Peptides against a protein of PDB entry 4QMF. Designs and how they scored, part 19

Target 1, 175 residues: chain A of PDB entry 4QMF
Amino acid sequence: ESSFMTLFPKYRESYLKTIWNDVTRALDKHNIACVLDLVEGSMTVKTTRKTYDPAIILKARDLIKLLARSVPFPQAVKILQDDMACDVIKIGNFVTNKERFVKRRQRLVGPNGNTLKALELLTKCYILVQGNTVSAMGPFKGLKEVRRVVEDCMKNIHPIYHIKELMIKRELAKR

## One batch from the design tools (peptide; made by RFdiffusion4, then SolubleMPNN)

Design b1_p10_6_s4 (from b1_p10_6, 5 letters changed)
Fold by OpenDDE base, seed 4:
Structure b1_p10_6_s4 (fold): chain B 175 residues (1-175), chain A 10 residues (1-10)
Amino acid sequence: as target 1 above (175 residues)
Amino acid sequence: MIKVDYIPLP
């Protein structure tokens, strides 16, 4: 039997407490046990003797990882679907200067979130920029593209450049 | 910090 635990930041505690019954119900369908520890600030998922698919525990691990990174439950629970993958991209280590970090992170979002929305549409991914991470959910191909754009943005390559490239590639793939 | 620990159960 296998278990995975993830720590969550204190500011997520109230939200996780409110949705934990929904997490439990979603995982119970797969015979995965789960525990919310409010003292430690952890979420745990465990296989049981009734777990039919041993691979579902990896999806449950990814679920709690997404929840810890501020992904809302109605989106995060989609990770339990077979066709859905996720990535949690650490962005906090690319630049030491806080102002430069904030500026580059804001470029991922863009004016009114338009840059992020364009990237989501082009990659067929959900993308959440929060704190020192970017959480993405979608097909593996799209996730690979998201990671490239996110990391390059933190390396001072503007996301608009990649959006233009992705648009061109999409039009070429229709022929 | 994202800490994900794997614990094998007996």
Scores: peptide ipSAE 0.027, ipTM 0.629, DockQ to the pose 0.016
Fold by OpenDDE base, seed 3:
Structure b1_p10_6_s4 (fold): chain B 175 residues (1-175), chain A 10 residues (1-10)
Amino acid sequence: as target 1 above (175 residues)
Amino acid sequence: MIKVDYIPLP
């Protein structure tokens, strides 16, 4: 039997409690057991004797990881699909100065979220910027592009340069 | 301790 556990922050407890029956129902289709511990503030997923695909436990691990990072359930549950991958990019360690960190993180979002929306469209990914992490969901190629743009933004390369490059590559691929 | 153990229905 394989099991994975993740901790979640206290501010997620009410939301996770509300959606936990839906998490359970989604994992039951794959014969994956799950546990919500409100005292420890943890989520656990486990294989059962009825689990047909042992690899689905890795998808269940990724589901609880995304939920802990404030991804909403209707988006996070898509990770159970074979064609869907995810990445959780740690951004907190690229910059020591808090103000510089906040400014660079804000550049990923841009005015009215337009920079983030452009990056989502070009990479075919869902992207959530929260706290010290960026959570992304999508195809492996798109996730690789998201990671590059996010890390380079934290290294003071403005996302607009990568967005322009991705736009040019997309126009060339249509010809 | 509220453990919601969901054992899949047999």
Scores: peptide ipSAE 0.018, ipTM 0.560, DockQ to the pose 0.011
Fold by OpenDDE base, seed 2:
Structure b1_p10_6_s4 (fold): chain B 175 residues (1-175), chain A 10 residues (1-10)
Amino acid sequence: as target 1 above (175 residues)
Amino acid sequence: MIKVDYIPLP
């Protein structure tokens, strides 16, 4: 039997409590057990004797990881699909200065979220910038590009340069 | 086997 546990921040508790029945129902289809501990502030997923595919526990682990990082349930539950991958990019350690961190994180979003929306469209990923992480969901190729752009942005490379590059690559791939 | 994934708090 395999089990995974993920801690979540206190501000997620009310939301997680609200959607936990939907999490349970989604995982029950795969015979994965789950537990929400409100005292510890943890989510746990476990295989059962009825779990047919042992690999589904890794997707269940990724589900609780995404939920802990503020991804909404209707989006996070898509991780249980075979064609869907995710990445949780830690951005908090790239910059020591808090103001510089906030400025670089804001560049990923851009004016009215337009930079982030452009990156989502070009990579075919869902992307959520929250706190000290960027959560992404999509095809593996798209996730690789998202990670590059996010990390480079935290290294002071403006996302607009990568967006322009991805636009050109997409136009060339249509020919 | 229990695997714990600690996601850093914001």
Scores: peptide ipSAE 0.027, ipTM 0.657, DockQ to the pose 0.022
Fold by OpenDDE base, seed 1:
Structure b1_p10_6_s4 (fold): chain B 175 residues (1-175), chain A 10 residues (1-10)
Amino acid sequence: as target 1 above (175 residues)
Amino acid sequence: MIKVDYIPLP
């Protein structure tokens, strides 16, 4: 038997409580048990005697991790699909100065979110920039590209450079 | 096997 637990921040409690029946129903299809502890502020997923695929528990672990990082349930539940992977990129440790951190994080989003939307389209990923983390969901190749762009942005490499490179590579692959 | 994942939020 395998179990995974993830802590969540207090501000997510109300949302997690409202969607928990949908989480339970999604995991029940795979015979994965789940528990929401509102006192501890934790989510737990467990294999059962009826769990046929032992690998699905890793997907369930990733689901609760995404939910803890403010990914909405209708997006986070897609992690249970075989072709979907996720990554939670810690960005808070690249810069000690709060203003410099905020400026670099804002470059990743861009004006009206256009930089982020361009990166999502090119990588075929969903990307959520929140607090000290970037949550991404998509194909494994696209997630590697997202991680590179996000980390380089925190290292003061402007995302537009990588976006232009990804655009050129995409046009070359259509030939 | 039990694994705990915690990603602190600022």
Scores: peptide ipSAE 0.026, ipTM 0.667, DockQ to the pose 0.023

Design b1_p10_7_s1 (from b1_p10_7, 3 letters changed)
Fold by OpenDDE base, seed 4:
Structure b1_p10_7_s1 (fold): chain B 175 residues (1-175), chain A 10 residues (1-10)
Amino acid sequence: as target 1 above (175 residues)
Amino acid sequence: MPPLEFLPLP
């Protein structure tokens, strides 16, 4: 039997309690057991003797990882779909200065979230910028593009340059 | 062993 655990920050506890029955019901369809430990602040997923697809446990692992990083359940549960991949990009280590970090992180969002929305549309990904991580969900190609833009933004390359590049590439691929 | 509070499903 395979099992995976992830820790979650205390500020997620109330939300995870509220949605845990929905998590259980979603995983039960795949015969994956799950446990929410409120003392440790952990989520665990496990295969059972009735688990038909051994690979679904990796998707269940990714589900709890997304939930721990503040992805809402209605979005995070889509990871159980075969065509859906995810990435959790650590951004906190690229910049030591807190103000510079906040400024670069804000560039990913942009004015009124327009930069983030443009990146989501171009990559066909969902993207959540929160704390020291960016969570992304979508096709593998789109996730690779998101990771590049996010990491380069933390390296002081403005996202607008990559957005322009992605727009041009999309226009060329339609011809 | 820490007590696993299993909240039973209603």
Scores: peptide ipSAE 0.008, ipTM 0.518, DockQ to the pose 0.011
Fold by OpenDDE base, seed 1:
Structure b1_p10_7_s1 (fold): chain B 175 residues (1-175), chain A 10 residues (1-10)
Amino acid sequence: as target 1 above (175 residues)
Amino acid sequence: MPPLEFLPLP
């Protein structure tokens, strides 16, 4: 039997309580047990004797990880699909200066979120920039591209450079 | 007891 636990911050408790029946219903289709502990502030997922696919527990682990990082349930539940992967990129440690951190993080979003939307479209990923992390969901190739752009942005490489490169690569692949 | 909302599997 395999089990995974993830802690969540207190500000997520009300939301997680509201959607927990939907989490349970989604995991029950795969015979994965789940537990919400409101006292510890934890989510747990477990295999059962009826779990047919042993790999689905890793998807369930990724589901609770995404939910803990403020990904909405209707997006996070897509991780249970075979073609979907996720990544949680820690960005808080690249820059010690708070203002420089905020400025570099804002470059990922861009004016009216246009930079983020362009990156999402080019990589076929969902991307959530929040706090000290970027959560991404999509194909493995797209996630690798997102991680590169996010980390390079925190290293002072502007995301527009990589977006232009991805646009050129996409136009070349249509020929 | 902490409110452990166990949805018991049947």
Scores: peptide ipSAE 0.015, ipTM 0.503, DockQ to the pose 0.011
Fold by OpenDDE base, seed 2:
Structure b1_p10_7_s1 (fold): chain B 175 residues (1-175), chain A 10 residues (1-10)
Amino acid sequence: as target 1 above (175 residues)
Amino acid sequence: MPPLEFLPLP
């Protein structure tokens, strides 16, 4: 039997309780058992004797990880698809100064979210900037590009530089 | 304590 557990912050409890029946129904299609522990503040996924694909448990692990990081269920559940990968980028440790951290994190979003939307379109990824993490979902190539832009932004490289580079590369690939 | 929602697979 393979099992994975993920702790979630208290502010997610109400939302996770509301969507847990939908999580269960999505995992039942794959014969993956799941448990929500509201006392511990944990989500657990487990293989069963009826689990046909042993690899689906790794996707179920990624599902609960995304849900713990504030990704909404209708987006997070797409991780169960074979063509979908995810990444959870820790950004909290790049800068000790709180104001500098907030300023660099805000650069990823940009004015009216336009910087983030441009990055999502260019990489074909979903991207959620929340707290001390950036969650991304999409193709492996796009996820690698997202991680580079996010980490470089926390290292004081402005995201617009990489967005311009990605735009040029996309125009050249259409010729 | 038992987990609050164990939906057993049938």
Scores: peptide ipSAE 0.013, ipTM 0.493, DockQ to the pose 0.011
Fold by OpenDDE base, seed 3:
Structure b1_p10_7_s1 (fold): chain B 175 residues (1-175), chain A 10 residues (1-10)
Amino acid sequence: as target 1 above (175 residues)
Amino acid sequence: MPPLEFLPLP
């Protein structure tokens, strides 16, 4: 039997409590057991004797990881689909200066979120920028592109450069 | 607060 646990921040407790029946129902279709511990502030997923695919536990692990990082349930539950992958990119370790960190993180979002929306469209990924992490969901190729753009943004390479490169590559692939 | 164990349906 395989088991995975993740901790969540206290500000997510109320939301996780309201959606937990929907999490349970989604995992029950795969015979995966789940536990919400409100005292520890943890989520656990476990295989059962009725689990047909042992690999689904890795997707259940990724589901609780996304939920802990403030991804909403209707988006996070898509990780249970075979064609969907996810990544959680830690951005807090690239810059020691708080003001420089905030400025570089804001460049990733851009004016009115337009930079982020352009990156989502080009990579075919969902992207959530929150706190010290960027959560992404989509095809493996798109996730690799998102990770490069996010890490390079924290290394002071402006996201617009990569967006322009991705636009050119997309136009060349249509010909 | 008890842990909410959601066991799969029998």
Scores: peptide ipSAE 0.014, ipTM 0.490, DockQ to the pose 0.011

Design b1_p10_8_s1 (from b1_p10_8, 4 letters changed)
Fold by OpenDDE base, seed 2:
Structure b1_p10_8_s1 (fold): chain B 175 residues (1-175), chain A 10 residues (1-10)
Amino acid sequence: as target 1 above (175 residues)
Amino acid sequence: MEILFEEEVE
């Protein structure tokens, strides 16, 4: 049997409690067991004797990882689909200065979230910026593009540059 | 820091 456990921050506890029955029901369809430990602040998923596809445990692992990083359940549960991949990009260690970190993180979002929305559309990904991580869900190709833009942004390369490049590439691909 | 643990039990 395979088991994965992830810790979640205290501020997620109330939300996770409210949706845990939905998590359980979603995983039951695949015969994956799950446990929410409110004392430790952890989520656990594990295969059972009835788990037919052993690979589904990896998707269950990804599910709890996404939930821990503030992805809403209706979005996170899509990770259980075969064609859906995800990435959790750690951004907190690129810059030591807090003000510089906040500034660069804000550039990912942009005015009214327009920069992030543009990136989502161009990569066909869902993207959530929260705390020291960026969570993304979508096709593998799109995820690679998201990671590049996110990391480069934290390295002081403005996202608008990459967005312009992605727009050009998309237009060229239509011809 | 977020931590993910994995275990496999036969």
Scores: peptide ipSAE 0.020, ipTM 0.542, DockQ to the pose 0.016
Fold by OpenDDE base, seed 4:
Structure b1_p10_8_s1 (fold): chain B 175 residues (1-175), chain A 10 residues (1-10)
Amino acid sequence: as target 1 above (175 residues)
Amino acid sequence: MEILFEEEVE
């Protein structure tokens, strides 16, 4: 018997309440139980006697983790698919200066989100920049690339450099 | 692609 719990920020409460029946239904297909605790501000997932695939609980863990970090349910629920992985990248600890943090985070997004969109396309990932984290969903290779770009951005390596590198690598892989 | 910059406690 396995269980996982994730805390969520207060501003997510209303949304999570709204979609929790959908979460329950999605997890019920795998016989994973779930609980939304509005007092504690937590989500819990756990196996049941009917859970057949033991690995699904880890995906359920990831689901609630993604939901806690503002990933919308229609996207987050895709984590339950076998071919889908995710990563929640903590970016808040790379710099102490708030203005510097904001500036670097904005660089990751780019003008009109174009930098982030390019990164999503090149890595075949979904990417959400939220507060002190970046949530990504996609293939493992893509996720690795996303993490590198995101962390390097917070380390003052401009994403444009990596975008160019990824473009080159992609073209080379087609040959 | 989603972009959210809500204030959070570290």
Scores: peptide ipSAE 0.030, ipTM 0.659, DockQ to the pose 0.059
Fold by OpenDDE base, seed 3:
Structure b1_p10_8_s1 (fold): chain B 175 residues (1-175), chain A 10 residues (1-10)
Amino acid sequence: as target 1 above (175 residues)
Amino acid sequence: MEILFEEEVE
């Protein structure tokens, strides 16, 4: 039997308590067991002797990882679908200066979130910027593009450059 | 899309 554990920050505790019955119900459909440990601040998922698909445990692992990084349950639970992938991109290590980090993270979001919304639309991904990470859900091709844009933004390459490139690629791909 | 800028330790 396989098991995975993920720690979550304290500020997520109240929310996770609220939705944990829904998490349990979603995983029960796949005979995956789960545990919320409020003392340790952890979530655990594990296979059971009744688990039919051995690969579903990896998706359950991804589910708790996404929940730990502030992805809402109605969105995060979609990871259990076969056609859905995810990525959690660490952005906190690219810049040593805190002010520069904040500025570059804000560039990724843009005015009124418009830059990030454009990126979501162009990549067909859900994207959540939270603290030192960016969580994304969608097709593998889109996720690869999101990671490139996010990391390049932290390397001082403005997202607008990639957005323009993605727009051009979209136009060229029209049949 | 949601945006949260809470400080965190990884």
Scores: peptide ipSAE 0.028, ipTM 0.677, DockQ to the pose 0.057
Fold by OpenDDE base, seed 1:
Structure b1_p10_8_s1 (fold): chain B 175 residues (1-175), chain A 10 residues (1-10)
Amino acid sequence: as target 1 above (175 residues)
Amino acid sequence: MEILFEEEVE
């Protein structure tokens, strides 16, 4: 039997309560059990006797991890698809100064979210910047690119540099 | 097997 547990912040509790029946239904299709513990502030997923795919529990683990980091359920549940991967990138540890952190995080989003949208399109990923983490969902190659751009941004390398590079690579791949 | 994940409290 395999089991995974993820803690979630208090501000996420109300939302998780609202969608938990949907989480249960989605996981029931794979015979994965789940528990929402409001006292501890945790989500748990576990295999059952009827679980036929041993790998699905790892995807269930990823699902609750994404939900804990504010990814909405309609997007997070896509992690259960075979071709979908995810990454939760911690960005809060790169800079000690809060103002500098906020400024660098804002560069990743850009004006009207245009920088983030460009990165999403180029990597074929969904990307959510929330608090001290960036959650991404998509193909493994795209996720690797997202992590590089996000971490470099926190290291004071502007995302526009990487976006330009990705655009060039895309054009070269069409030939 | 149980694995624990802790998410940052902001």
Scores: peptide ipSAE 0.029, ipTM 0.643, DockQ to the pose 0.022

Design b1_p10_8_s2 (from b1_p10_8, 3 letters changed)
Fold by OpenDDE base, seed 2:
Order: sequence, then C-alpha cells, then structure tokens
Structure b1_p10_8_s2 (fold): chain B 175 residues (1-175), chain A 10 residues (1-10)
Amino acid sequence: as target 1 above (175 residues)
Amino acid sequence: MEILFEEDVE
C-alpha cells in the first residue's frame, strides 16, 4: 500500500473543508482513501486493498497537490482522467526582490489576463497563477512549454516573446 | 478572470 501527503496553506482550509466530500467521492471511484487533517493542515491519499490500478495513487497525489495550490476542485479532479498531466511550478525562488517578483508574475498574467489566456490556448493547458506557484494541467508537451514560459518570465524574458513563437509554430504546423 | 496572489511559504 502506498500513501502520499501534502501540506496546504491556511488560507485554503475553508475551501478544502467545503469540497472534501467531493474529493472523497471522486477518489472512492478508484478505491483510494483520503484524509483531510485540519489540525496539521494536510491532505493524505492512500491505496486500499481494493485499489486496482496502482498508478492511480500517483494521480491522487497530484490531485491533492493541485488542491493545495488553489486549483479549484472541478478543474483539479480532471487530473484523474487518462492523458491529463499536471505541473506545479515554483516561482518564488527566481527573484529575491519582492517588487520584481510581483512585477514579473504580473507580466505572466498580463493586461486583463490576456497573456495567460493566450498561453493557455496555445499550450492547451489550464494555468493558475497563485502565490508562489503556477499550477498547470494539460498534455505533457503543453506543460513543457508552460514551464519554459513561466520560468523564463521569472528570469525577465517577457512572455510575449514565447507567445509569438508559439503562434508561429502553430501556424506552421497547420501547413 | 480574477487571479489572487496570496502569499504562502513553499
């Protein structure tokens, strides 16, 4: 039997309490047990004797990781689907200056969220920028692109450069 | 679209 645990920040507690029954129900379909510990501030998933696919525990691990980083349940639960992957990109360590961090993070989002929306469309990924992480869900190829853009953004490479590149690549691929 | 930037410890 395998188990995984993740901690979540305090500000997520209220939401997680609200949706935990839904989490339980979703994981029950796969015979994965789960526990929400409000004292410790942790979520745990574990296989049971009835767990058929041992690989599903890894998806359950990813589920709680996504939930911990503010991904809403209706989106996060999609990780249990086949061919859906995720990535939680830590962005808080790229820049020491807080103002610079905020500025670069805002660049990733862009005016009215248009930069992020463009990136989502081009990579076919869901992307959530929250706190010190960027959570992404989608195909592996798209996730690789997202990570590159996100990390480069924090390294002061403006996302518009990559967006233009991705647009060009998409157009070329249609030929 | 609303994006919240809440600070937490990684």
Scores: peptide ipSAE 0.022, ipTM 0.631, DockQ to the pose 0.056
Fold by OpenDDE base, seed 1:
Formats: sequence, structure tokens, C-alpha cells
Structure b1_p10_8_s2 (fold): chain B 175 residues (1-175), chain A 10 residues (1-10)
Amino acid sequence: as target 1 above (175 residues)
Amino acid sequence: MEILFEEDVE
């Protein structure tokens, strides 16, 4: 029997309460049990005697991790699909100055979210910038590219450089 | 849609 637990911040509690029945229903299809602990502020997933695929517990683990980082349920639940992977990129430790952190994080989003949207399209990923993490969902190759761009952005390499590179790479792949 | 930048512990 396997079990995984993740903590979630207080501001996420109200939302998680409203969607937890949906989480339960989605995981029940795979015979994965789940628990929302409002006192501890945690989510737990675990296999049961009826769990057919033991590997699905890892995807359930990823589901609650994504939910904890503000990914909405309709998007997060897609992690249960076989071809879907995810990554939660910690960005809060690259710089100590809060103002510099905010500025670099904002560069990743760009004006009207255009930079982030371009990155999503080029990598075929869903990307959510929230707090001290960037959550991404998509193919493994795309996720690797997202992590590179995100981390480099926090290292003061502007995302536009990588976006241009990805655009060129895409055009070359059409040949 | 405006994104939120709430501080939390990881």
C-alpha cells in the first residue's frame, strides 16, 4: 500500500473544499482513496485493495501537488491521463530581494500574459505562475523546456531569448 | 485574468 501527502496554504482551503467531491470521484475511478484534512491543511492519496494499476498512485500524488499550487481542478485532473506529465518549479530561492524576485517573475508573464502564452504554445504546456512556484503540465519534452526558461528567467536571462529560439526550432522541425 | 502572487511556505 502506497500513500502520499501534500500540504496546501490557507488561502487554498475554501477552493479545495468546494472541489473535493470532484477529486474523490475522479480518483474513485482508479480505486485511489483520498482525504482532505482541513485542520492540518493537507491532502492525502493512497492505494486500496481494489487499486488495479499501482502506478496511478504517482499520478494521484501529482494531482494533489498541483492542486496545492493553485492549479484549478479541471486542468489538474488531466494529470491522470497517461500522456500527461507535470512539474512544479520552485522559483522563490533564486534571489533574496523580494522586489527583484517580483520583477523577474513578472518577466515570465509579460505584458497581458503574452510571454507566458507564447511559451505555453511553443512547449504545448499549461503553465501557471503562482507565488513561489511555476506549475506546468504537458509532454516531458515541453516540460523540460519550460523549466529551462523559468529558471533562466529567475537567473536574469529574459524569456524572450528562449521564445525566439523555440520559434526557430519549431520552424526547422517543419522541414 | 489577473494572476495572484500570494506568499506561502514550500
Scores: peptide ipSAE 0.024, ipTM 0.644, DockQ to the pose 0.052
Fold by OpenDDE base, seed 3:
Structure b1_p10_8_s2 (fold): chain B 175 residues (1-175), chain A 10 residues (1-10)
Amino acid sequence: as target 1 above (175 residues)
Amino acid sequence: MEILFEEDVE
């Protein structure tokens, strides 16, 4: 049997309590057990003797990881699909200056979230910027592009540069 | 889109 545990921040507790029955139901379809520990502030997923697909536990691990980083359940649960991948990008360690960190993180989002929305469309990914992480869900190619843009943004390379490059690449790839 | 800036668990 395999088991994975993920800690979640206190501000997610109320939401996770609200949707945990839905998490349980989704994982029950795959005979994966799960536990929400409100004292420790953790989520656990575990295979059972009835688990058919041994690889599904890794997707369950990813599910609780995404939920811990504020991805809403209706989106996060899509990770259980075979064609869906995810990435949680840690951005808090790129810049030591807090003010600079906040400014660069805001650049990633842009006015009214338009920069991030453009990146989502170009990469065909769902992207959520929250705290010290960026969570992304989508195809592997798109996820690689998202990680590049996000990390470069924290390295003071403006997202608009990459967005322009992605637009050009898309146009050139049209047959 | 909501962005929380608090330090949290990773």
Scores: peptide ipSAE 0.024, ipTM 0.653, DockQ to the pose 0.048
Fold by OpenDDE base, seed 5:
Structure b1_p10_8_s2 (fold): chain B 175 residues (1-175), chain A 10 residues (1-10)
Amino acid sequence: as target 1 above (175 residues)
Amino acid sequence: MEILFEEDVE
């Protein structure tokens, strides 16, 4: 039997309590057990003797990982689908200066979130910037593009550069 | 959902 656990920040506790019954029902369909530990601040998923597909536990692991990083349940639960992939990109260790980190992270979002929305459209991904991570869900090709843009942004390459490149590539593919 | 920029648990 396999088990996976993830920690979540304190500010996420109230929301997770609210949706945990929905998490339980979604995982019950696959005979995956789950536990919300409010003392430790953790979520756990486990296979059971009735689990038919052993690979589903990895998707359950991804589900709780996404939930811990503030992805809302209606979006996060889509990870249980076979055609959906995700990536949680750690961005907190690219820059030592906190002020520089905050500035570069803000560039990913852009004015009124327009930079992020453009990236979502071009990559066909869902993207959420939260704390020291960027969570993304979508096709593998799109996820690879998102990771490249996110990491390059933390390395002081402005996202607008990549957005322009992605737009050009789309136009060329349309021919 | 509001995007939060605080440092948190990973």
Scores: peptide ipSAE 0.023, ipTM 0.637, DockQ to the pose 0.050

